# Peptides against a protein of PDB entry 3S8F, part 176

Target 1, 157 residues: chain A of PDB entry 3S8F
Amino acid sequence: VLTLFVAVPSLMTAFTVAASLEFAGRLRGGRGLFGWIRALPWDNPAFVAPVLGLLGFIPGGAGGIVNASFTLDYVVHNTAWVPGHFHLQVASLVTLTAMGSLYWLLPNLTGKPISDAQRRLGLAVVWLWFLGMMIMAVGLHWAGLLNVPRRAYIAQV
Target 2, 166 residues: chain B of PDB entry 3S8F
Amino acid sequence: DEHKAHKAILAYEKGWLAFSLAMLFVFIALIAYTLATHTAGVIPAGKLERVDPTTVRQEGPWADPAQAVVQTGPNQYTVYVLAFAFGYQPNPIEVPQGAEIVFKITSPDVIHGFHVEGTNINVEVLPGEVSTVRYTFKRPGEYRIICNQYCGLGHQNMFGTIVVKE

## One batch from the design tools (peptide; made by RFdiffusion4, then SolubleMPNN)

Design b2_p19_7_s3 (from b2_p19_7, 10 letters changed)
Fold by OpenDDE base, seed 1:
Structure b2_p19_7_s3 (fold): chain B 157 residues (1-157), chain C 166 residues (1-166), chain A 19 residues (1-19)
Amino acid sequence: as target 1 above (157 residues)
Amino acid sequence: as target 2 above (166 residues)
Amino acid sequence: SLLELAELVYNSYIDAVLA
């Protein structure tokens, strides 16, 4: 139980980011419980990518609590669950944030805006990446719960 | 108004912070619930036991695979298992069905895994430490031991077998 | 149950991938 307090700073950070998103959405005219979400700039891959990363990070963070719990870790340790957690944390949040950063950084460094075609392609890339990552992560977590071992080419199931 | 904007941001932060704390309690509650309702199949960890990995092959209960299975009581056995690069000793491990088996697992070289298919036995094996797992095999047959911790170039082929006799 | 249905879908997918 005491180990769970390690999650507090991370949760605080995550939810402050969420608060910033809500504030931004409301500044853009969004109203209600969910209207602010729609008001966010979903047409910009530089925005969409890191946000999708954050969304993937949510179940990953929950998994982090599980992995850090002595009793629950006994169930999931060295199973496919663990790489599932990694893919949510690194291959989702970190990678998508990096992708988003590039969509912001390169135009700024070169002084050349991205074309509309490039923008749309970028959106497709980050959404497909996110979708694929979620499918894989769910599969890995599921396999882990079925006691599929990590770092093995064979499994009972 | 800059001040008004800052106040608004703080209000949102407070709201989300409250949500964060609520979720934390939910997680704690879920853990507590899981522990309360799903403890029957959990194999408790044994006491920390140390060994010298440099001599474990030459002397002691792990030295002779022919004597690795020790009957400690009626329907009770202790099995001294070595996980090494790249295999397990003894192999196969032969134990009776229905007997209480205490596995004492250690490594003479690097960290290995000890994952027994068809069971909830899954432990790290560290040189210098003894992993203790208690299990009773209810079904006869062969159970594959899988190394689920990377231990070198031959890791992928590191397997063992437990044969449960009727 | 929903769980059984999910498992069915999952297993079917895995079987198809491994075929």
Scores: peptide ipSAE 0.005, ipTM 0.771, DockQ to the pose 0.039
Fold by OpenDDE base, seed 4:
Structure b2_p19_7_s3 (fold): chain B 157 residues (1-157), chain C 166 residues (1-166), chain A 19 residues (1-19)
Amino acid sequence: as target 1 above (157 residues)
Amino acid sequence: as target 2 above (166 residues)
Amino acid sequence: SLLELAELVYNSYIDAVLA
């Protein structure tokens, strides 16, 4: 039970970021419960990448609670579920955030703005990365629930 | 205006924090519900038992694979299993169908996994500790044991077999 | 609708906070 409270600071951090996004969206003219989302700069890969990372982090975080639960972890531990979780947390959130940071950092360091072609390419990269990561993560979690073992080249199913 | 912006941010943060708290309770409730309704078949963790990994091969119940299966009662057995680099002993493990089997698993060298396909048996095996798992095989046949914890260069080939006899 | 009402309430709150 106490282990579940580890989720508290994580949730607080995640939703404070969401609060910042809502504020930004509303400053950009978005109104309503969800209109502020559309108002966010979805044409900027430096923005889109970390946001997609955050989106991937949601199911990953939920899975983290599962993995941290003693009884539930018994079901998923050392199955394909675990790699699925890590790919959401590291290869999605961390990696996409790094990508997004790069799209901001390089223009800033060089003093040269990215071209429109580079911007579009960046958007394609981060969206495709996110899509691929979601497919793989869902597959790994699904396989894990079917008791496919981690770190094994063979499985019953 | 920076002051107005700060006030707005605080309002949003309070709202989202409230939401986060609500979600926390939802998750806890869902976990509690799952535990109450869907964990009837979960094998509970046993009492922590310690052994000396340096002597476990030479003395004690794990020393002789031929004596690894011990009948402890009517239709009840204890099986002393060693997970080592790179295999299991005894191999195969022979047990009767329908019998309650208590697996006592330990390692003389490094950490291994003990994952039995077709069952919910899935534990890590630590040198110096004894993993205890209770299971009843309802179907006869062969069950493959897989090491799902990296244990060295031969990890990928580390397998065992449980033979359930009619 | 309930959604419209929710949006109205929320927007009103935000407007008040940003005023």
Scores: peptide ipSAE 0.000, ipTM 0.742, DockQ to the pose 0.029; fails the geometry check
Fold by OpenDDE base, seed 2:
Structure b2_p19_7_s3 (fold): chain B 157 residues (1-157), chain C 166 residues (1-166), chain A 19 residues (1-19)
Amino acid sequence: as target 1 above (157 residues)
Amino acid sequence: as target 2 above (166 residues)
Amino acid sequence: SLLELAELVYNSYIDAVLA
């Protein structure tokens, strides 16, 4: 009930954020249907991290609807699917957003800008984190669909 | 400038909101399709039943593991299963191949899981409630019961066995 | 069509899971 209740406003919020990104990209010189994406500041880990988190949240959000549906939840409940969902929501969206926030917050608090090396390292970290999370999430969802239980060290397959 | 920016933002929001709405309907349609075409395959649940977890071990159909398997009709059985810290009873559960089995599962202590490998049987077991699962084993052999709900220090070792006889 | 293929895959899986 709660999940379905928040589904609509969450979708509205998510796509409003997307609209803001499009606007920002176009202000930065991006043109066309997708050109605005390339114009976004992909060289800034404080930007990249939250955006990657949002990308991970897309399948996670869809999964939330699945988990809230009694018929579909019958298939996935208490399987590895559920941890897969969590890792998209928490380990991707929340964690990457927190990481991105730190890349903004710490320089502002200390008054010291990050070096170019730190920036590049930060980009590597958030991209690798996202990649790892996607691999793990896909694996967990796949395992869940194969009826691998959560909270158990043994598997059906 | 502020006015122009506002109008531009609204234009983008309209497009994305339309897309959002479309995606919402896609998800709803997917769920509706599943409900309309595949609900018949779901294991039927029984009526909501309550039991006293403090006495379930002493009185009632769960009290004696030797009497847990009850034939209720031709090729039909009811199995009264306790999920407890940390195991299942009876263990093993012996049932005939091809028989319709109604599992009546409850817990005397904490919440447990009842996940039977090789089947679609996967339910949570709450103290004070009876979980009802109907299943027919088509293949003989041993089926392992796994607890997939954390229930304490011995959770990882909580297993049971269903033996399906020819 | 792509839709038909998607439905085929989906239905096949659901039928297998719920069998």
Scores: peptide ipSAE 0.000, ipTM 0.732, DockQ to the pose 0.060
Fold by OpenDDE base, seed 5:
Structure b2_p19_7_s3 (fold): chain B 157 residues (1-157), chain C 166 residues (1-166), chain A 19 residues (1-19)
Amino acid sequence: as target 1 above (157 residues)
Amino acid sequence: as target 2 above (166 residues)
Amino acid sequence: SLLELAELVYNSYIDAVLA
């Protein structure tokens, strides 16, 4: 019940953020239905990381609703589905947001901007992290649907 | 112009809110679809039944593994199962093929899992509570019981077996 | 195999701890 209640304001917040991103992209010269996306600062790991986190949070949020549903939870409860959900929410959104925050915070705290090499490395890190997390999450969710148990090293599949 | 920018951002917000609402309905529809197509095998929860975990081993239907399988009807059985650190009793659980089996599962110690491979039986077992699961085995053979709730150092090796006889 | 060896070592450890 609580999860379902929180889903509404969370969705509103998420789409408000998306609205802000679209506005920012259009201010940066992006045009058309998708042109504003390309216009966003994808060269900044402080931007890319949390955005990727948000993208990973979408299926995770949907999964949260599934997990909170009495009937649907019978299918996924205590299967690999659950850690898949957690990795999307915590290891993707929270972690990537934290990573992105560091790319902003550390330069500001030290007064020293990051070098171009550090920037490129940062981009590589956050993209690779996201990719790995998505592969893992998809695999875990799929395994869960195949009745692979949570907290077990063996499965029938 | 700040006012112009404000109006612009509001316009985008309105658009995304509309999209949000649309997606909300899509998600609801997907949930409804899932419920309609994937609830056929849902094991309904029974009424809350309590038991004293400190005495469940000494007296009552769980006390004697040899008497754990009780025939309650012509083709119906009740099996009183204990999940404990670190195993299940009785083990193996022997039941006939095609019979309706009512599992009454409880724990004398800590929380365990009761996940039967090859079936949709997957419940948590709490000390002091009785988990009730109804299932009919259509195929003979051995079905492994897996503990999917951490219960201690031996958790990973906590297995049981259900033997379904023809 | 390495996996079998790892399992053997781990299980032996667990058995010893639980004994």
Scores: peptide ipSAE 0.000, ipTM 0.737, DockQ to the pose 0.014

Design b2_p19_7_s4 (from b2_p19_7, 10 letters changed)
Fold by OpenDDE base, seed 4:
Structure b2_p19_7_s4 (fold): chain B 157 residues (1-157), chain C 166 residues (1-166), chain A 19 residues (1-19)
Amino acid sequence: as target 1 above (157 residues)
Amino acid sequence: as target 2 above (166 residues)
Amino acid sequence: SLLELLEFVYNSYIEFVLS
C-alpha cells in the first residue's frame, strides 16, 4: 500500500502539466470546459509530440499503479504487460518529448525556421509514431494479461 | 503581465492538484474494493525465508533432487526446486493430480524466473531467498517451466517440466 | 450500474485467468 504513494508526485507532475496546458489554451482564446484544448497549437509538432507522449503516459501511469500493487503485480509481473508499460512510458512519452524538443531546438540553434513542408512532415511523423506505439502497447498489455511471458521467445498462447 | 500569469497558473495548478488527489483516492478505493470483494486467485506472499546460495547444492532440502518432492500430508507435498544456469532441478518435477503443492524455489547462482505455463505460478527466484508458491494442479499432463528473467547466454533455453500424474 | 459492470468484467477475467 505504501508503494502506491509513489504515484503521488507523478500525478502531481502530470496534472501540473495539464494545468499549464489549460492555461495556455485559455490564453489562446479557448473557452469552456474543453474548448481550451482545441485552442492549443496543434499545428506545431514541437507541441503535438510531447502532448501525445503525455496522452500515452496516462494509461502507462495507470499501469504503473497496477505494477506497484502488491497483489496485482502477481498477475502482470514478467509478462508482456511490463514491456507494454515501458513502451508507453519511455518509447512514447520520453521519445515523443525528445522529438518535440528537436523540432523546437534545431530551428533555434540554426536560426532558421522549419519550412511548412517540414512542419507537416513532423506532424505526420509524431502522429504515426503515437499511433504505432498505442497499437503495440495495447497488444503487449493484452498479451501480458494472457500470461505471455516477458523475455521468452515462446509462449503457450 | 508576469504577475497575472503566475497567479493564473497557480490557480489552475491548485485545481488540478485537487483533482489529482481525488483521483488518487479513487484509485486506492478501487484497489481496496477489488481486494475486499475479489480475493479469489490472490497468491499470498510467504514469509521471507533466507538460504545460503553457496551451500544450497551441498546440504539441505535442495541438495538431492531425488528427495526434492516431500509428502507433508495425505494430499500435500512440498517440492524443493533449484533454478540455476541453465535449468531446473528436479527435472521433471513429478506431482500427483489434485494434491496441494508447495514449491520452495531458490537459486544457487543468479536471479531466475519460474513461470509455469498453464498456471498462475510466476515468480522471480533470487539467490539467498526462498520463493514459496502454493498450487494445486487440477489437470494431469506436462507443464512447461520457463525462465522469464534474463539470466545469461543460455536464458532462452532454460526450461523445466512438471509432470502431473493421475 | 457502472460498478456492476466493472465487477462483471473483473470476475470474468479472474475466471479466465484461473481456468
Scores: peptide ipSAE 0.005, ipTM 0.752, DockQ to the pose 0.057; fails the geometry check
Fold by OpenDDE base, seed 5:
Structure b2_p19_7_s4 (fold): chain B 157 residues (1-157), chain C 166 residues (1-166), chain A 19 residues (1-19)
Amino acid sequence: as target 1 above (157 residues)
Amino acid sequence: as target 2 above (166 residues)
Amino acid sequence: SLLELLEFVYNSYIEFVLS
């Protein structure tokens, strides 16, 4: 009950952010149904990181609803599914948002802009992190569905 | 100007909020559909049953492992299982193939897990509460019980066995 | 149809999860 209650404002916030992104993309010259996405500043790790976090948060949020469902939670509870969900929410969204925030915060705190090399490195780090997190998350969710137990080093499968 | 920008932002927000609400209803509908049509194999929650964890080892149906398996019908058994630090009692649990088994599981100490490999039996065991799980083993053999709830230094070694006999 | 496809995907998923 509490999870579903929190899901409402969270979902509203998420799509409000999406609205802001669409607006920004269209201001940057993006047109059409998806053209605004391409127009977003994908060359800025401070932007890319939290956006990738949000993308990872989508299946995580869906998983949250699953976990809040009585019958579905019975299937996935205390399996590898749960840490998969956690890693999507914390190690993806929160962590990537923090990483992205640093790429904005540190230059502003020091008064020094990041170099082009640092920018490129930042992009690489963020994308690699996202990729790794997605691989791990998919693996954990898959393992969970195969009844691999949580908090155990063994599995039947 | 600010007014024009505000109107534009508001328009997009309204659209995405509408989409958000639509998605919310989709999720609710999917859950409702699942609950209505795909409940097979799900063990329903049982009635809340309490027990005194401080005396469960000394008296009652969990006290004697030799008396833990009780035949309640021609093809029905109740098994009183203790999950403790760090193991299960009785161990092994011997039950016949094809019989309906009602597991009544509790703990004398801390919270444990009761996850039976090869089955959908997966419950948390709380001291002071009795977990009730119904299952029928269709295949003979050994089924490992795994503790999937951290319970202390010996958690990783906490295993049990269910032996299903033909 | 789209509906049949969605039902197939959903039912397959649920069957897999509950198997």
Scores: peptide ipSAE 0.005, ipTM 0.730, DockQ to the pose 0.070; fails the geometry check
Fold by OpenDDE base, seed 3:
Structure b2_p19_7_s4 (fold): chain B 157 residues (1-157), chain C 166 residues (1-166), chain A 19 residues (1-19)
Amino acid sequence: as target 1 above (157 residues)
Amino acid sequence: as target 2 above (166 residues)
Amino acid sequence: SLLELLEFVYNSYIEFVLS
């Protein structure tokens, strides 16, 4: 139970990020409860990528709490659940953040802006990556709950 | 206006802070629900039992596969299993249907997994420690043992079989 | 079949690395 209190500072960090996003969206003209979301720069892959990573991190973080739970860990440990968690945390948040960083860093380092075609391609890449990661993660978590073993190429189910 | 911006940020932070706290309680509730509904079959950890991995193959209850299955009472058995690179001993493990089986599992070499398909048996096996798992097979047939902890080049082919006899 | 071929290759490789 005490382990769950570790989630408090993490959630505090998360709300700060969310608050920053809401503030940014409202500065861009977004109004209402959800209008600020639409106002965010969704046409910029450097923005979209890390945000999608954050979205993937939410269920991953929840899974982290599950994995840290002594009793629940018995259910999920060394099953496909764990790789599912990893793909949400590393392959989604970390990887997408890295992708987004590149979309910002390279143009700034070279002094050359990306073309519109490159921008659209970048958006396609990060959205497809996110979609693929979500599909795979859901599948892995589902399989894990069905007791599909980790680090095995075969399963009974 | 920086002052206005700061106030706005604080307002948003307060809202999201409340949300975060609410979500914390939601997660706790979900965990509690999961524990109440899905963990009735959790096998409790046994007492800490140590064994010398360097001699476990030579002497003691794990040394002879033919003596691995020991009847300890009416419809009760203890099975001494070795997980090694790369297999299980004995193999197959033969036990009767409906009997209470206590698996005593250890390793002479590296960490292995002991995952029995069709059951909730899923433990890591550490050299020098004895993993204890209690289970009753209600259905006859073959149950595959899978190593779900990477243990070397032959890890992916490390399988065993439990044969439950009628 | 393709599956049989893949299994053959895989098994052969495993036997090799474990030799």
Scores: peptide ipSAE 0.005, ipTM 0.754, DockQ to the pose 0.015
Fold by OpenDDE base, seed 1:
Structure b2_p19_7_s4 (fold): chain B 157 residues (1-157), chain C 166 residues (1-166), chain A 19 residues (1-19)
Amino acid sequence: as target 1 above (157 residues)
Amino acid sequence: as target 2 above (166 residues)
Amino acid sequence: SLLELLEFVYNSYIEFVLS
């Protein structure tokens, strides 16, 4: 039970970031309970990518709590659930953050802004990546709950 | 300007921190609920038991596959299983339907997995340690044992069989 | 055939690895 307190700093950090997003959205003219979300710069892949990563990190973090539970781990350990968790944490948040950072870094390093075509392509890339990652992650978690083993090419299901 | 911005940020942070804390308790509650309603699905591990992996094949209860299945009481059996590169011993494991089976699993070489299809038996097997799993097979038939921990070049072909007899 | 060759190689490899 005490091990679950490890989640506290992570949750605090995550929701602090969310707070910053809300603040930024409201500064950009967003109003209401959800209007600030729409006001965020969704036309910038450098912004969209890490935000999508954060969204994927939410269920991943919840899964982390499950995995850290000595009781619930009996259900999910060494099943397809675990790779699903990894793909949300690493292939979603970390990878998308890196992708987003690239869209910020390259223009600054070269001194040249990205073209509109590059911007649109970048948006397509990060959104498609996110969508594919979510589909795969859901599938892996689902398979894991159906007792599909990890590191095996066969399953009863 | 800086002061106003700072206060605004703090206000949002406080709100979201409160939400964060609330969600933490929700998760804990969900875990508690799951445990309270699904206790039958949890197979507790036994106490930590140690063995010498270098001699486990030569002496002791794991040494002879023919003596691996031991009746310990009425409708109770202990099965001493070795997970090794790359298979299981004994193979097949024959047990009666409806009997309480205690699996004592260890490894003479590297870490392996012991995942029995159609059951909730799923443990890692460490050299030098004995994994204990208690299970009762309600249905007769064959149950495949799968290694779900990478153990070398032959890992993907490491399978065993449990035969449950009527 | 190519399929037969692949099967032969596969089987030989598996037998070697599991020996």
Scores: peptide ipSAE 0.005, ipTM 0.762, DockQ to the pose 0.012

